# Peptides against a protein of PDB entry 3T6J, part 303

Target 1, 375 residues: chain A of PDB entry 3T6J
Amino acid sequence: PIVESYIGFIESYRDPFGSRGEFEGFVAVVNKAMSAKFERLVASAEQLLKELPWPPTFEKDKFLTPDFTSLDVLTFAGSGIPAGINIPNYDDLRQTEGFKNVSLGNVLAVAYATQREKLTFLEEDDKDLYILWKGPSFDVQVGLHELLGHGSGKLFVQDEKGAFNFDQETVINPETGEQIQSWYRSGETWDSKFSTIASSYEECRAESVGLYLCLHPQVLEIFGFEGADAEDVIYVNWLNMVRAGLLALEFYTPEAFNWRQAHMQARFVILRVLLEAGEGLVTITPTTGSDGRPDARVRLDRSKIRSVGKPALERFLRRLQVLKSTGDVAGGRALYEGYATVTDAPPECFLTLRDTVLLRKESRKLIVQPNTRLE
Target 2, 372 residues: chain A of PDB entry 3T6J as posed
Amino acid sequence: PIVESYIGFIESYRDPFGSRGEFEGFVAVVNKAMSAKFERLVASAEQLLKELPWPPTFEKDKFLTPDFTSLDVLTFAGSGIPAGINIPNYDDLRQTEGFKNVSLGNVLAVAYREKLTFLEEDDKDLYILWKGPSFDVQVGLHALLGHGSGKLFVQDEKGAFNFDQETVINPETGEQIQSWYRSGETWDSKFSTIASSYEECRAESVGLYLCLHPQVLEIFGFEGADAEDVIYVNWLNMVRAGLLALEFYTPEAFNWRQAHMQARFVILRVLLEAGEGLVTITPTTGSDGRPDARVRLDRSKIRSVGKPALERFLRRLQVLKSTGDVAGGRALYEGYATVTDAPPECFLTLRDTVLLRKESRKLIVQPNTRLE

## One batch from the design tools (peptide; made by RFdiffusion4, then SolubleMPNN)

Design b2_p27_5_s4 (from b2_p27_5, 17 letters changed)
Fold by OpenDDE base, seed 1:
Structure b2_p27_5_s4 (fold): chain B 375 residues (1-375), chain A 27 residues (1-27)
Amino acid sequence: as target 1 above (375 residues)
Amino acid sequence: DVLKLIQELQSLMKSNEKELIEHTVRA
């Protein structure tokens, strides 16, 4: 088998300042079959980027195709095992040497090995389908999220010499119809400008790209899904996202008005966007569990994904990108924090739902032994 | 250098699904 490893101070998620890396390491073997799918996705990336809902002027001039590999983890040393990794974290190296996307396939498989009886917040009719397709749909989502999510979009920059990486006279903001009025100045970065919302905002953008592009037949074909299977993968991917948005409430701290996890905040935002779309696309229904305590059900109308969901997501995603590209922190914060706000306002009553989510929370699963099998 | 800035900005756009197991297990 092809063995891959990394070791060092890699991720800074445990650092409150987001700067100090935690010492991590893994040894893994390449999943060739899954890696091949990602390679095909990479090969189609330039074409798929054109499907994103912003003008080419807001897209990267040149797409730098990363290596994308799926790995089966043999051992992982760290405080937590991620599902995906983009390395290196060093900007200079990413610029000069490139970057690699890694999917930890067997970690995902273990994570998704949820018993039907413990699968919360789904309708009974959706549970079997969800169990069947959550893995495959997640593969699609991760690939799109990492490659075409994080890999997409241009930042408008003025360098120290006053030169722009875009034509100020001709580039039009699709949201305003006007010329570009803001950009990143020399020394400004995404994180420096957007600060507290930067990570979650970017994750939200990437997740949205995944949902949006998974509707494209070429994407599903790349992953080997056609016909009814393709539609089921789409449905489950979207269903998973809206469910995740509900589950995300666990990671909100009402007393501090903050989110403890960037990805979960992002997923909640997407849920809010899709709820706002209305027309019966997404419905969250409070229920009573068999134990007599609060429960809830999330419903996604499959027939409205393309007609209602896609347009809503398109508009939202375009706004995210435009605000990001132009460095419009005020607009970006207003948009994102607006959707990230958790209140108990009807009809959703999210704070009440949060109580339900917490009540239904399962015990944390500990991965104590790596498991890899050759098929 | 515009290219350098672009690269720097792009390098910051990274995702890592940290501890996704916790979320996935609840699904």
Scores: peptide ipSAE 0.017, ipTM 0.446, DockQ to the pose 0.056; fails the geometry check
Fold by OpenDDE base, seed 5:
Structure b2_p27_5_s4 (fold): chain B 375 residues (1-375), chain A 27 residues (1-27)
Amino acid sequence: as target 1 above (375 residues)
Amino acid sequence: DVLKLIQELQSLMKSNEKELIEHTVRA
């Protein structure tokens, strides 16, 4: 087997200043089958970028092709095991030597090992499909999220010399029909400009890219799914997202009007977008569990994913990108915080649903590192 | 610059993956 290892001060998530890395290390084995799928996805990236719902003028002029490898983790030393790693973290090295995206496949697999009887918020008829396709659909989503989500979109910039990286006379904002009215100035970055919403907003964009592009037959083919299997993978991917949006309520603190997890906030926003689309696409129904306590069911109408879901997501995703590209913080904040608002207003009654989510919260899974033997 | 943005996005990707995993492991 091909063995990879990494050790050092890597991730700075625990540093309030985002500067000091935590000492981490892992040993992993290359998952050749999954790596091959990601390589095919990388090979198709430039073509798939054209399928995104914004004009080419809002896309990167040049796609930077990463090395993408899926690894099965044998051992990991650190405060937490990530699902993916982009290394190195040093900018100078990324520019000179390139960068590598690593997916920790078996970590994801363990995380998704859910017992049918403990699977919450799904219709009984969906549970078996969900269990069967959760892993594969997640692989699709992660690949799209990382490569074509985070890897896509252009920021309009004016440099220190006053030069623009876009043609001010010809580039048109697809939402307004007008010329570009705002951009990033020298020294402004995505994080500095969008600040408190930047991380969650970007995650929402990346997740939305995943949902949107997973509808493309070429994507499913890359991951080895065709026919009925491809449709099931699509369905479960979308179902997982809407379920995740409900589960996300755990990470909302009503008293502080704050989200504790950027990804969960993003997933809730997507749920709100798909609920707003209406037409029976997504339905959340409060129920009573077998224990006599509150429960809920999420229903996604498979037949409406393309007809109702895709157009709604398309419009939303385009707006996210346009606002990001133009550095329109006011517009971006208004859009994103609007969907991220949690109230108890009918018909959804999200604060009430949050109580149900908390009531049905599963115990945290413990990841135990296995012993590996060569036989 | 675009490079800083890419770095920020990459940092976000790492944070996102960690959060996703942490949440998925917790969910």
Scores: peptide ipSAE 0.015, ipTM 0.476, DockQ to the pose 0.052; fails the geometry check
Fold by OpenDDE base, seed 2:
Structure b2_p27_5_s4 (fold): chain B 375 residues (1-375), chain A 27 residues (1-27)
Amino acid sequence: as target 1 above (375 residues)
Amino acid sequence: DVLKLIQELQSLMKSNEKELIEHTVRA
């Protein structure tokens, strides 16, 4: 089999400032079948980038075709095992040298091995569908998240010589209708400017890209889904995200008013966006479990994903990108922290829901790393 | 095996939802 590895200070999720990488390393084997799907996604990337809800002026000038590989992890050294990886983490290198996307297939497989009886917060009618399509939907989401999420968007930069990488006279901010009024100065980076929210904000953007683009027929075709199957994959992907947003409350610390996990914070933010959209798109209902203790149910109206969900996500995703591109930290922080705020205000009563989430929490899964042998 | 892949992805998603150690990593 084809073996891949990496080692070094890579992911900064554990750094409160989003700048210092944790030392990580892995050895993995290429999953050829899944890699082929990702290759097709890569081949369509330039076209799919045009479907993102921002002007071309806010997109990278040139998309560099990355390698996209699905890997089965043999060993991973670090604080956690990711589902996907997009490297390098340096935007300048991504723009000039390209990037590589990695999906860790067996990590995903282990995570989805959920027994129906242990599946929390879903309607009974959704459980079987969720179990059936969680894996495929996650493949779609990971591919989009890594390739077109992390791989998309332009930063407006003024270099050390005073030159801009955009036309100041012609580029218009789609949110304000005005010329660009802020940008990254020489020496400023995404992480340095957005600091404490940089990681979670970017994950939120990438997850949002996944949800948004999974609605595109071409994406589902790339992954081999058509007709009713494609619609089910879409539904389960969105359902998984809203459920994840509820589950995310586990990683909020009320006493410190902070989040302990960037991806979970991102998923909660998306849930809040979709709840705000209203019109019955997402409903979280407190219930009583069969054990007589608090429970909850998340309902997603399938028929409203495109009519209500997509427009809401479009607006939100565009705002995320525009604020990122322009280096508008104040605006970005206001937007993101607004959605990331957890209170006990009605109707959702998120702090109360958090108690329910904690009560229904499953035991932490341990991934035991396998070995391989020649047969 | 599509079913195995689905199961693997489902497992990963579930793990990502529950484990701090499992996340989609930005490189």
Scores: peptide ipSAE 0.013, ipTM 0.414, DockQ to the pose 0.214; fails the geometry check
Fold by OpenDDE base, seed 4:
Structure b2_p27_5_s4 (fold): chain B 375 residues (1-375), chain A 27 residues (1-27)
Amino acid sequence: as target 1 above (375 residues)
Amino acid sequence: DVLKLIQELQSLMKSNEKELIEHTVRA
């Protein structure tokens, strides 16, 4: 097996100043099969980027292909086990020497391993399918999310010399039909402009890219799914997302009107987008559990994913990208916070559903590291 | 500065990966 490892003071997320690295180390084995899929995805990235629902003028002029490897973690020493890693952390080294994206595949698999009897908010008919395809669908989603989600889209910038990285005369905003009226100035960044919504907004964009592009036959082919299996993977991926949007309510604090987790907020936003699409695509039904207490069921109509879901997601995703590219914070905030708002308004009554979600909250899983033997 | 934008995106990807991990571990 190909063994990869790293060790040192690597990640600074636990430093209040974001400067001091936490000691971290892992030993992992390359999942050759999954890595090959990601490599094929990377190789197809330039083509797949053209499938994204924004004009080429809003896409990167040149896609830099990262290395993307899936690792099965044997041991991980740190405060938490990540699902993905991008190293090195030094920007200068990333630019000059390159960078490596790593997916910790078995960590993801374990995190999503749920016993059927404990699987909440799904219809009984979907549970077995969900359990079967949750892992594979998640691999597809993560690959798309990381490579084509975060790896896509252009920011319009005016440099210190006043030069633009886009043609002001010819580039048209597809949402307004007008010339570009806003951009990032020198010193402005995504985070600096979008601030409190930047992380969640970007996650929402990346998740949306995953859902959108997983519908593309080439993507499923890359991951080795064809025919009925491909359709099941698509279905479960979308089902997982809408379920996640419901589960996300756990991470909303009504008293503070805030979200405590960026990804969960993003997933809730996507749920709201798909609910808004209507036509029976997504249905959340309050129920009573076997224990006599409140429960809920999420239903996704498979037959409406392409006809109803895709167009809704397309429009939303395009808006996300256009607002991001143009640095339109006001428009971006209005759009995103609008979908991120949690009220008890009918028919969904999300605050009431939140109580149900909290009631049905699962215990945090303990991740036990595997052992390996040479055969 | 295209390089700076790429760096920002890479930084975002890194932060996202960590958050995904935290979420995955929590979910």
Scores: peptide ipSAE 0.016, ipTM 0.485, DockQ to the pose 0.058; fails the geometry check

Design b2_p27_6_s1 (from b2_p27_6, 14 letters changed)
Fold by OpenDDE base, seed 3:
Structure b2_p27_6_s1 (fold): chain B 375 residues (1-375), chain A 27 residues (1-27)
Amino acid sequence: as target 1 above (375 residues)
Amino acid sequence: VKFRIEEGGKAIPASTSFTLPPFVAGR
């Protein structure tokens, strides 16, 4: 088998300031069949980057062909096993030296183990579709999230010699219509500037890229979906995201006004963005379960994904990128923390919904380290 | 050489297992 491994201080999710990496490591084997899909995605990456809702001046100057491999993890040491990885975790290195993407395929497979009767917060009519397409939609989302999410965007930098990596006279901020007024100085990084929101903000950007680009027909074709299947994969991917935004409330601590998981915070933010779009795109309805206790239903109007959802996500995603590129911490924090705020304000009453989420909490899933057998 | 993974990627309570967070993608 083809074996891949890494070890070191890599992910900073457990650092409140997003700077200090947790020591982790894995040993995995390459899944060639699944890797082929990601290789096709890589082959289209340069073109797909142009579909992102920011000017080329806010994208990396040179496309660096990344590696993308599907891995089956044999052993993983760390606080949690990710579904995907994009490394290195340094934006400057990503834009100048390149990056590597991996999908941990067998980790994704574990996520599929939800039984229909235990599937919470979905309409009955959506449950079978969700179960059928959750896996495939995750493959799409992870691929886009890693490759075109984390792998996209440019940081505007002034180096130690005073040189800029962008033309100050010609580059225009698409949100303001003005010249670029802020950038990263020598020694400043994404994590150092955005600090407490850096990890979650970046995850939100990456997840948003996934949702946005999964609407592109070429993406679905790459993953082998056409016609009605492609539309179902799109629907389930978006449905999963809005559901995840509700589930995210488990990881919010009201007493501390704190989020305990960066990805879940990101998904809540996306839910808020899509709720704000209105027009019946997303509806969360408190209900009463069969047990007589509080429950809820998330509904996504499939017909409004492109007409309502996409434009809302486009505007939001562009703002995320522009604020990231320009190092505008004040603007970025205001935007992100605004959507990440959890209150009990109507109509959503998120704090009340949190109680429902906790009440309906699913059992934690475990992954067993696998063995390999030669055939 | 062909190979298969046995008992890998299964959600099962076991002392030799890792707790999975919600869907996460590495940064």
Scores: peptide ipSAE 0.028, ipTM 0.541, DockQ to the pose 0.284
Fold by OpenDDE base, seed 1:
Structure b2_p27_6_s1 (fold): chain B 375 residues (1-375), chain A 27 residues (1-27)
Amino acid sequence: as target 1 above (375 residues)
Amino acid sequence: VKFRIEEGGKAIPASTSFTLPPFVAGR
């Protein structure tokens, strides 16, 4: 078997300021079969990057072909096991030297171990579809999230010598119609500038890229989905995201106005964006469970994903990227924290929904044993 | 390679979610 490992201070998600890495490590075995799908995605990456909703001037100057591998984790030492990884964790290196993507395939498989009767917040009609396509849709989302999410976009930089990595005279901010007015100074990084929102903001961008690009027929084809199956994968991917946005409330601490998980905060933000789009795209309905206690249902109108959802996400995603590229912390924080705010305001009443989420919370799952077998 | 999951076991530190597992990338 092909064995991969990493170790060190890698991820900064546990740092409130998003800068200090947590010590972690893993040992994994390459899943060749699943890796082949990601290789096909890599082969299309350069073209797919052009489909992202920002000008080429906001994308990396030179396409660098990354590696993408699916891994079955044998052991993971850290505070949590991710589903996907994009390294190195330095934007400058990603843009100039390249990067590697990995999907922790067996971690994803664990996530799928939800029994139908325990599946919360979905309409009955969606449960079977969700169970069927959750796995495949996750593969799509992980691939897009890592490769084209984290692997996309350019930071505008002025180096220590005063040189810019963009043409100040010709590059136009698509949101303002004006020349670029802000950038990263020498020594400034994404994390150093955006600090407390950096991790969640970037995850939100990456997740949004996944949702946005999964609508592209070529993407579904790469993963082997066509026709009705492709549409179902798309639907379930979006459905999963909006459901995750509701589930995310578990990770919000009202007393501290704080999110405890960057990815879940990101998913809540996406939910808010899609709710704001209106037109019946997403509906969260409080209900009463069979036990007589509060429950809720999330509904996604699949017929409105392209007509309502995509444009809303496009605009939002473009704004995320533009603000990131220009180092506009004030604008970025205002945008992101606005969507990340949890109140009890109607119609959603998110704080009330949070109580419902907590009531319906499944028992915490623990990965107890890695199991290896020959097949 | 598979993981065995125990429900209701010890809490995983730092809010690992299996409903929708996190993706990891630095900045």
Scores: peptide ipSAE 0.018, ipTM 0.506, DockQ to the pose 0.248; fails the geometry check
Fold by OpenDDE base, seed 5:
Structure b2_p27_6_s1 (fold): chain B 375 residues (1-375), chain A 27 residues (1-27)
Amino acid sequence: as target 1 above (375 residues)
Amino acid sequence: VKFRIEEGGKAIPASTSFTLPPFVAGR
């Protein structure tokens, strides 16, 4: 077996300013079968990048073929074990030197193991589909999130010599119709400019890329899904995201107006975007559980994913990218914090829903290290 | 040398109330 590992100060999610990395490490074994799917995704990456909803001028100039593997983790040391990883975490290096992607396959498998009777916030008719396709859909989402999410987009930069990495005269901001008016100066980075929202914003962009591109037939084909199965994978992926957006409320602290988990904040933002799209695409209905206590149901109208969901997500995702590319912190913060705001305003009453989410919260789970056996 | 990963890596209840969500690390 091929063994992979990493160790060091890598992820900065625990730093409110996104600067200080947490010391972490893992040892893992390559899952060859799943890695083959990601290799096919990598082979299509350059083409799929063109499907993203921003002008080529907002995409990286040079495609750098990354490594992408699925890993079965033997041991992981850190505050949290991820489903996927894209490294390095430095945008400049990603743009110029490339990156590596990994999916932590057996970590995902643990997340798959939801007992039907414990599955919260879904309609009964969706539970079986969700259980069946959660794993496969998550593989798709992680692959897209890492490779084409974190691996996409260009930052407009003026270097120390005053040179721009874009043509100031010809590049047009698709949102304003005007020339580019802001960029990153020498020494400015994504994290330094966007600071407290940088991590969650980027995760939101990556998650949105996943949802958006999973609608592309080629993506589903790469993962071995076609016909009705492909449509079910798409549906469950989107359903999982909107459900995750509701579950995300657990990680909001009303008293501090603070999100404690960047990915969950991102998922809540996406939920808000899809709710804003309206037209019955997403519905969250407060209910009463069998125990007589508050509950809720999330409904996603499958028939409206492409007609309502995709356009809404397209517009939002484009805005995220444009604001990121141009270093427009004010605009980016306004957009993102707007969607990340949690109030008790009707019709959603998110603070009330949060109480329901907390009430229905599952006990914390620890991932136990697997054993190995010689054969 | 061939080896297999035995059944394991499963999630068990923890003593703390904080649930670790599945997340995608790195950027």
Scores: peptide ipSAE 0.051, ipTM 0.583, DockQ to the pose 0.355; fails the geometry check
Fold by OpenDDE base, seed 4:
Structure b2_p27_6_s1 (fold): chain B 375 residues (1-375), chain A 27 residues (1-27)
Amino acid sequence: as target 1 above (375 residues)
Amino acid sequence: VKFRIEEGGKAIPASTSFTLPPFVAGR
């Protein structure tokens, strides 16, 4: 078997300012079968990057073919086990030197292990479909999230010599219609500039890329889905995201007005974006459970994903990228914190929904590392 | 940057352990 490992100060999620890495390491074995799908995704990456909703000037100047493998983790040392990884965690290095992607396949498999009776906040008619396609949809989402999410976009930089990595005269901000007015100076990084929102913002961008690009037939084909299956995978992927946005409320602390988990905050933001799109795309309905206590149901209208959801996400995702590329912290913070705000305002009454989410919460999984066996 | 799937408000009880699926030894 092919063994992969990494070790070091890698992820900064536990740093409120997104700067200090936590020591992390893993040992894993390459899953060749699953890696083949990601290889096909890599082969299509350059083309798929062009499908992202920003001008080429906001994308990397040169496509650098990354490595992408599916890994079966033997051991993981850190505060949390991810489902996927894109490294290095420096955007400047990603765009100039390249990057590596991994999907932690067996971690995903564990994450899929949800009993139907424990599946909260879904309509009964969605539960079986969700259970069936949760795994496959996660594979798609993780692949896109890492490769085309974290692996996409350009930072506008002025180097220490005063040179720009973009043409100031010709590059236009698609949101303003004006020339680029802000950029990263020498020594400035994504994390240093966006600080407290950097991690969650980037996760939101990556998740949004996943949702957006999973609509592309080529993506589903790469993962082996066609026809009705492809549509079901898309539906479940989007459904999972909107459900996750509701679940995310557990990780909001009203008293402190803060979020305790970057990915969950990101998912809540996406939920807010899709709710804002309106037109019956997403509906959250408070209900009463069989136990007589508060419950809720999330409904996603499948028929409106492309007509309503995609355009909303497209606009939002473009804004995320433009603000990131230009280092516009003020604009980025205003946008992101706006969607990340949790109030009890109608119609959603998110703080009330949070109570429901907390009421329905279950304790987290304990993941046990596997053993290897020589046969 | 890493991606993490979390169930948020619902999860399997903390006392419940899940063994990661083993890899298939490739040749």
Scores: peptide ipSAE 0.007, ipTM 0.374, DockQ to the pose 0.060; fails the geometry check

